# Peptides against a protein of PDB entry 4HTP, part 9

Target 1, 231 residues: chain A of PDB entry 4HTP
Amino acid sequence: SQTVASHVPFADLCSTLERIQKSKGRAEKIRHFREFLDSWRKFHDALHKNHKDVTDSFYPAMRLILPQLERERMAYGIKETMLAKLYIELLNLPRDGKDALKLLNYRTPTGTHGDAGDFAMIAYFVLKPRCLQKGSLTIQQVNDLLDSIASNNSAKRKDLIKKSLLQLITQSSALEQKWLIRMIIKDLKLGVSQQTIFSVFHNDAAELHNVTTDLEKVCRQLHDPSVGLSD

## One batch from the design tools (peptide; made by RFdiffusion4, then SolubleMPNN)

Design b1_p9_1_s2 (from b1_p9_1 with V2A E4D)
Fold by OpenDDE base, seed 4:
Structure b1_p9_1_s2 (fold): chain B 231 residues (1-231), chain A 9 residues (1-9)
Amino acid sequence: as target 1 above (231 residues)
Amino acid sequence: SALDELANS
């Protein structure tokens, strides 16, 4: 069965996240998220017009926006150091070169951008001149690859983890990789709280999540903003 | 956005 996530480019989510991050005020941040969400819901309604009992929801996007609330897939087993080493290898960066050292020593301020401690931002600047300008992955494909990584981590199949990571990397722009890294590390730095995200999604979302701790359930049951928990 | 285009198609 087709899902909204199978049609939505990962780039669209990343551009939304980028707009949210760059927005100065809470209201503007909320607006960008709301616009993405509304578009998602509209597409959902169109896609599933003749199918009322679908399990499809905003969950594929929500679990990437709030990756710290992920409970379905197991741990990736990926840290910044692993990614640094992978990028050094993949990009054939000189080990003693500036870019390799930036990635390995991401906690130490080396540049003027103030990105110390934010591996994703450091990676972005290294990747920007080296990566494709436009990615090709959908949100569904990203989640499938992340599922693969988690599964293979559990199975201790490092080779397959690397394979999936390479697929993510080679099919993503620098900007998309920036956000992908943040999703994997589970820190998006959007400047909006979890509560705000839930509140925009649905008035009852925070409450339902507090009780169930099930992000998919929250997204599915509260897909329609006009239908509450007490309904 | 591509999403908006899809929603309106």
Scores: peptide ipSAE 0.025, ipTM 0.680, DockQ to the pose 0.893
Fold by OpenDDE base, seed 2:
Structure b1_p9_1_s2 (fold): chain B 231 residues (1-231), chain A 9 residues (1-9)
Amino acid sequence: as target 1 above (231 residues)
Amino acid sequence: SALDELANS
């Protein structure tokens, strides 16, 4: 069945997240998120115009925006050191070179950027001159690849994990990879709280999540902002 | 954005 996530480029989500992060005020951060959400809902209504009973929802995007609330897929088993080694190999970086050392020693960067401890930002600057300007992945494809990584981690299939990571990396821009890394590590650093994200999504979202701890259920049941839990 | 174009189609 057709889903909104199968049509939305991952780049669009990443651009929205970048705008949110760069915004100083809470109101501006909320505006950027609301604009993305409203566009998603509008596309949903158009896509499913003749199908009233669909399970499609904002869940594919929400689980990437709030990755710490993920309960469907298991742990990725991926840390910054693994990603550093993978990038060094994939980009054929000299092991004793400046860029390789930046990735490996990301907690104490020697560079001019105040990105100490933020692996995703360090990776971004290494990737920017080496990656495609525009990625080709949809939100659904990103989630499918992340599902594969989690499944193969549980099965201890390291080769298949690497294969899925390579697909993510080779089909993504530097900016998309910055956000993908943050999603995997489960720290987006948006400067807006989980409660704020829920409140913008639906007035009853925080309450329903507190009871169910099921992010998909929250997104499905509260898909329409005008329909409450008591309706 | 591509999303906006899709939503308005």
Scores: peptide ipSAE 0.025, ipTM 0.679, DockQ to the pose 0.931
Fold by OpenDDE base, seed 5:
Structure b1_p9_1_s2 (fold): chain B 231 residues (1-231), chain A 9 residues (1-9)
Amino acid sequence: as target 1 above (231 residues)
Amino acid sequence: SALDELANS
């Protein structure tokens, strides 16, 4: 069955997240999220116009926006140091070179960007001149690859983890990789609270999540903003 | 947006 996530480029989500992060005010941050969500819902309605009782929802995007609430997918087993080493290898960076050292010592960057402790930003600047300008992955494909990583981590298949990571990296822009890293590390730094995200999604979302702790259920049951929990 | 374009295609 077709899903919205199978049609939405991962780049579109990343661009939205980037706009949210760059926005200074809460209202502007909310606007960018709302615009993405509204577009998603509109596309959903068009895609499923002839199909009733679909299970498709905003969940594929929501679980990337609120990765700390992920419960279906197990731990990735990936840390910044692992990613640093992977990038050094993949990009063939000199190990004692400036860029390699930036990745490894991301907590104390020497740069003027003020990105201390944000590995994703450090990686972005290293990747920007070296990687594709436009990625090719959909949100569904990203989730599939992340599922693979988590599954293989559980199975202790490091080779397959690397394979999936390489697929993610080679098919994504620097900006997409910045956000992908933040999703894996589970820290998006959006500057907007979980409560705000839920409130924009649906008035009853926070309550339902507090009770169920099931992000997919929240997204499915509250897909329509006009239909409440009691309806 | 790209989503809007896709929705209208």
Scores: peptide ipSAE 0.025, ipTM 0.678, DockQ to the pose 0.727
Fold by OpenDDE base, seed 3:
Structure b1_p9_1_s2 (fold): chain B 231 residues (1-231), chain A 9 residues (1-9)
Amino acid sequence: as target 1 above (231 residues)
Amino acid sequence: SALDELANS
């Protein structure tokens, strides 16, 4: 079955997240999220014009925007140190070189950008001169690869975890990888609360999530912003 | 945006 997520480039989500992060005011942050959401809903309506009973929803994007609320996937088993080692290997960075040490010692100040403790930002600057300018993955493909990682972590198949990570990395820009890392680590640093994200999505979203703790159910039941829980 | 182009197609 066709899904919106199978058509939306992961780059579009990352660009939206980047705009949200760079915006100073709450109103501007909300505007960027709303614009992405409205475009998604519009595309959904067009894609499913002749099929009213679809399970497709904003869930594939929402679970990446609010990764701390993920309940369908088990733990990835991926930490910053693992990613650091992977990047050093993949990029063939000298082990005693500046960039390798930045990745491994990401919690210590580097004296350049003030990004101490933010592994994703440190990785971004290392990747920027070395990676693709434009990625090729859709939101669906990103989620499929993340599903694979979680499943293989449960099965203790480290080789297959590495394979999926390599697919993500080699098909993503530096900017996309910055956000992907934050999704895996479950800290997007958007500067807007979970409550704000839910309130923009639907007036009843926070309430339904508080009761069900099911993000997919929230996205499906409250897909239409004009239809409430009591309707 | 790519989304807008897809939605209008």
Scores: peptide ipSAE 0.025, ipTM 0.685, DockQ to the pose 0.809

Design b1_p9_1_s3 (from b1_p9_1 with V2K E4D)
Fold by OpenDDE base, seed 5:
Structure b1_p9_1_s3 (fold): chain B 231 residues (1-231), chain A 9 residues (1-9)
Amino acid sequence: as target 1 above (231 residues)
Amino acid sequence: SKLDELANS
């Protein structure tokens, strides 16, 4: 069955996340998230106009926005060091070169940007002059690849993990990869709380999540912002 | 946004 996530470019989510991160005020951060969510819901209504009781929901996006709440997908087994090594290999960076060292020593303050400890930002600047300007992946495809990584990690198939990572990387812009890295590491640094995200999504979302701890159920049951749990 | 384009499509 067709899903909203199969039509939404991953780039659109990343652009939204970037706008949220760059926004200084809580209100502006909320506005950017709300705009994305509203657009998603509008597209959902259009896509499923003739289909009642679909299971499609905001879940594919929500699980990327709140990756720390992921319970369906197993652990990726991926750390910054692994990604650094992968990028060095993929980009054919000299091991003793500045860019390779930046990736490997991401915790050490280097340069004027103050990006120490934020591997994703360091990676972004390394990738920016080397990667595609526009990615081609949908949110669904990103989730499928992440599912593959988690599954293969559980199965200890390192070769297949690398394959899926390469597919993600080669089909993503530098900006998309910055956010993808943060999703994998499960730290988006949005500057807005989980509670705020839930409150914008639905008034009852935080409560339902506290009870069920099931992000998909939250997204599905509270898909309509006008329909509450007690309705 | 692409979402808006798709929603109006």
Scores: peptide ipSAE 0.034, ipTM 0.736, DockQ to the pose 0.815
Fold by OpenDDE base, seed 3:
Structure b1_p9_1_s3 (fold): chain B 231 residues (1-231), chain A 9 residues (1-9)
Amino acid sequence: as target 1 above (231 residues)
Amino acid sequence: SKLDELANS
């Protein structure tokens, strides 16, 4: 069946996240998230106009925005060191070169940007002059590849993990990869709390999540902002 | 955004 996530470019989510991160005030951060969510709901209504009983929801996006709450897929088994080595190999960076050392020693300040300890930002600056300007992946495709990574990690198939990672990397812009890394590492650094994200999504979302710990259930049951838990 | 275009199509 068709899903909203199969139509929405991953780039659109990443641009929204970038706007949220760059916004200084809570109100502005909330506005950017709300605009994305409202557009998603509008498209959902249009896509499913003739189908009232659908399981499609905001879940594919929400699980990327709140990756710490992921419970459906198992651990990726990916750390910054693995990604650093992969980028060095893929980009054919000299091992003793500046960019390779920046990736490997990401905790040590090496430049004026003050990005020490934020691997995703360091990777972004290395990738920006070297990768695609625009990615081609949908949110659904990103989730499918992440599912593959988690499954293959459980099966200890390192070769297949690498294959899926390469697909993600080669089809993504530097900006998209920055956010993808943060999703994998489970730290988006948006400057807005989980509670705020839930409150914007639905008034009852935090309560339902506290009881069920099921993010998909929260997104499906509370898809309509005008329909509460008691309704 | 592309999402807005899709929502209004």
Scores: peptide ipSAE 0.037, ipTM 0.736, DockQ to the pose 0.881
Fold by OpenDDE base, seed 1:
Structure b1_p9_1_s3 (fold): chain B 231 residues (1-231), chain A 9 residues (1-9)
Amino acid sequence: as target 1 above (231 residues)
Amino acid sequence: SKLDELANS
């Protein structure tokens, strides 16, 4: 069956996340998330107009927005140092060059942006002049590649992990990679709490998640914001 | 409760 995630560009999610991050107030952050969610639900209704009892839900996006709540896929086994080395290799950065050193020493402030300790931001500035302006991946494809990484990490297949990472990197803009890195490291730095994300999604979402700890169940059971748990 | 049912499903 078709999914909304198979049609939504990963770039659209990343643009939303970027807007949320740049917003100063809680209300503005909520607005940007709500707009994305509403658009998703509208697309869902259109896509599944003639189909009842579909299992499709917001889960593919939600698990990227709240990656710390991921329970379906195992650990990626990816650290910032690994990504730094991969980028140096892929971008053919001089090892003693400024950009390579920035990636390797990401915890030390080297510039005026104050991005010390945020590998994703450092990577963004290195990638911006070197990568595609627009990515080509859907949310479904991103999740498929992340599933592959986790599975291959469990199987200790480093070569296949690298292959999937390269697919992600080569098909993503600098902005998309910034957010992808944060998803892998499981720290989006949105400035909005998990509780707020759940509350915007559905009034009963936090409660259901507290009981089930199953993000997919939350997204599926509470897909319709007008249908509550008591319904 | 419905929550309990969903938690055990």
Scores: peptide ipSAE 0.005, ipTM 0.422, DockQ to the pose 0.022
Fold by OpenDDE base, seed 2:
Structure b1_p9_1_s3 (fold): chain B 231 residues (1-231), chain A 9 residues (1-9)
Amino acid sequence: as target 1 above (231 residues)
Amino acid sequence: SKLDELANS
C-alpha cells in the first residue's frame, strides 16, 4: 500500500530539523515543525482520498524525530567510534590525517567550529566537500534501512549492518547524514522538548503516549487534530 | 519543499 513516507524525501525532513535547530525561539521552532506536519497531513488526505480505513500516519517521521521513543525497532548497536571507522574507510581518509583524527577524537577540541563532543557536526564538515549535494532517499527507505540495521544487529550480522549503512551514506547529502547520525545515536539537539512536539501534533498526544507508550498508536489514533480521545 | 509540492497537486 502507498504511504506518505514513500513519497517524502528524507532531505525535506532534514531541512525542517535544521531550521528547527537554527531557530532561537520556541515559537519559531514550533512554526517549522507545524509547517512540516501540516504539509504531511494535506498530502495524506490527497493520497488516501478514496480509502477510508488506512493505517498510514505520521509515525514514519515521528519515530525519526523522537528516536528515544522507538519501541518497534531494536537497538542498532552503533556508536560514534564505529561510524568514525566506517567513514575513514569509505572516504579513503588517511588514518593519520586531520579529518580521520577529527572523527576518531571527536570529543577533543581540534577545530575552529567548537563542535567538540558532537560527532554529527564533525562528520558533517568532513562530509560536506565529499558528498552529494542532494540525497535520493525517501523517509520510507531510510526507515527500511534502519530496520535492516536493527534486525541484523540482533542477528550479529556485522557484514549486513555495514551494507545497509553504506546504502544510507552513499545516497545521502552531508546534511542528511548529520541528522541520520543523530537519529541513530538518539540525540537530535533540536532545542524543543518531547512535550512540545506532542502538543503541536495533537492536544491529547502526550496523554495517550503516557498510557500506551506506543508511538505508532499515538500517530494513527490522533492523526486528525480535530478528533480527540473522547470522540 | 518537495512535500509542499506533493501536498498541493
Scores: peptide ipSAE 0.035, ipTM 0.740, DockQ to the pose 0.941

Design b1_p9_1_s4 (from b1_p9_1, 3 letters changed)
Fold by OpenDDE base, seed 5:
Structure b1_p9_1_s4 (fold): chain B 231 residues (1-231), chain A 9 residues (1-9)
Amino acid sequence: as target 1 above (231 residues)
Amino acid sequence: SALDALANS
């Protein structure tokens, strides 16, 4: 069966996250998230118009927005230093060059942007002049590749981890990679709390998550914002 | 958004 995630470009999620991050006020941040969520639900209703009892939900997106709550896939085993080395190799950056050193020493301020300590931002500026303008991956494809990375990390198959990472990188824009990195590292820096995300998703979401610790169950059971836990 | 376009198609 088709899923919403199989149709939604990863770029759309990343653009939403970018808007949220750039927004100054809580209300504006919430608005951007709500708009994405509403569009998702609308598409879900259209896609599944003739199908009842589908298991499809916002989960594929939610697990990328709240990656610290991921419990289904195992650890990626990926750190900033590994990504830095990968980018240096992939982009054929001189090891002693400015951009390579920025990636390796991302914790040290090198400019006026205040990006110190944020590897994803450092990577973004290195990637921006070098990568595709538009990515081609859907949210489902991104999750499939992340699942592969986690599985292969567990199996200690470093070659296959690299393969999946390369697929992600080569099919993503610089902006998409910025957010992908933050998803892998599990720090999106959105400026909104987990509670806020849950409250916008559904009034009962925080409560259900506190009880079940199951993000998929939360997304599936509370897919309809008008249907509560007691209904 | 692309998502909106898809939802309306």
Scores: peptide ipSAE 0.033, ipTM 0.720, DockQ to the pose 0.849
Fold by OpenDDE base, seed 4:
Structure b1_p9_1_s4 (fold): chain B 231 residues (1-231), chain A 9 residues (1-9)
Amino acid sequence: as target 1 above (231 residues)
Amino acid sequence: SALDALANS
């Protein structure tokens, strides 16, 4: 079955998130999110024009935008230190070199960017001059790989976790990896609250989530912004 | 964006 997520490049989501992060005002942040959401809904309507009662929704994107609310996928078992070591290995960085030390000591000021404590930003600057690959993953593919990581973490299959991580990394740009890291660590630093994201998605979204704690249910039931919870 | 193009297709 076709889903919107199977057609939307992960790069498009990351670009939207980047715009949101760079926007100074709440109104601008909201605008960027709304534009992405509206485009998603329009594509959904077009894709499913001849299909009634589809389960497809904004959920594949929403669970990446609000990763702290993820309940379907189990824990990744991935922390910044693990990612640092992985990047050092993958990029063949000298262990005593500047970039390796930046990744390992991400909590302390080591550079001019003022990104101390934000591993994803530090990683971005290390990756940017080195990533030659253009991102090719869809949102669905990213979620599939993240599902694999979580499943393999539960099964204590470290080798398979590494395999899936490498697939994500090697098929993603530096910018996409920045956001992917933040999704895994569950801290996007968008500068907009969860409540704001829900309010833009649907007026009843926050309420439904508070009751159900089911992000997929929220996305499916409130897919149409004109149809309320009581309707 | 690519998404916009998709939405308009």
Scores: peptide ipSAE 0.032, ipTM 0.717, DockQ to the pose 0.884
Fold by OpenDDE base, seed 3:
Structure b1_p9_1_s4 (fold): chain B 231 residues (1-231), chain A 9 residues (1-9)
Amino acid sequence: as target 1 above (231 residues)
Amino acid sequence: SALDALANS
């Protein structure tokens, strides 16, 4: 069946996350998230106008926004060091060059941007002059590739993990890759709490998640902001 | 946004 996630560019989510991160203050951060969510719900209603009782929901986006709450897919088995080595290989960076050393020693301050310890930001600046300006992946395609990575990690198929990572990298902008890295590492640094994200999504979302720990159930049961748990 | 264009379609 057709899903909202199959139509939404991953770039649109990343642009929203970037606006949230750059915003000063809770109210402005909430506004950007609410705008994305409202647009998603509007598109859902249009897409499924003639179909009742669909299972489609905000879940494909929510699991990328709150990756620490992911329970459906297994561990990726990917750390910053693995990504650093992959980028050095893929971009053919000189091993003793400045950019290769930045990626490998991402925890050491270099004095240029103050991004020590944030691998995703370091990767962004290395990628920006070298990769596509605009990505081509939908949210569904990103999730499919992440599912593949997790499945192949469980099966210890390193070659297939690399294949899926290469697809993600070669079809994404530097900005999209920054956020993708943060999703994989499970630290988005948005400056807004999990509780705030849930409260904006639905008044009962935090409560339902506390009981079920099932992010998909939360997104599906509380898809309509006007329909509560007791209704 | 692409979402807005599709929602108005």
Scores: peptide ipSAE 0.032, ipTM 0.720, DockQ to the pose 0.843
Fold by OpenDDE base, seed 2:
Structure b1_p9_1_s4 (fold): chain B 231 residues (1-231), chain A 9 residues (1-9)
Amino acid sequence: as target 1 above (231 residues)
Amino acid sequence: SALDALANS
């Protein structure tokens, strides 16, 4: 069956997240998220116009926006040090070069950017002059690759983990990789709370999540903002 | 965005 996530570029989600992060006020952050969500729902209605009983929902996007709440996908087994080494290899960075050292020593403030401790931001600046300007992955494809990583981590297949990571990296812009890293590490730094995200999604979302701890169930049952839990 | 184009389609 066709899903909204199979049509939505991952770049569109990343651009939305970037706008949210750059926004100073809560209201502006909420507006950017709402616009993305409304567009998603509108496309869903058009895509599934003739199909009333679909399981498709906002879940593929929501699980990337709230990666700390992921319960279906097992642990990736990926840390910043692993990614640093992978980027050094993939980009053929000199081991003693400035960029390689920035990635490896991401916790140490290197005077120019207040990005100390934020590996994703450090990676972004290293990747920006070296990567594609526009990625080619959909949200569905990103989730499929992340599923593969988690599955292969459980199976201790390090070579297959690397293969999936390479597919993600080679098909993504620097900006998309910045956000992908944050999704994998499970820290988006949006400046908006989980509660706010749920409240914008649906009035009953926080309550249903507190009871079920099931993000997919929340997205499916509360897909329509006009239909509550009691309906 | 592509999403906007599809939603307006």
Scores: peptide ipSAE 0.031, ipTM 0.713, DockQ to the pose 0.952

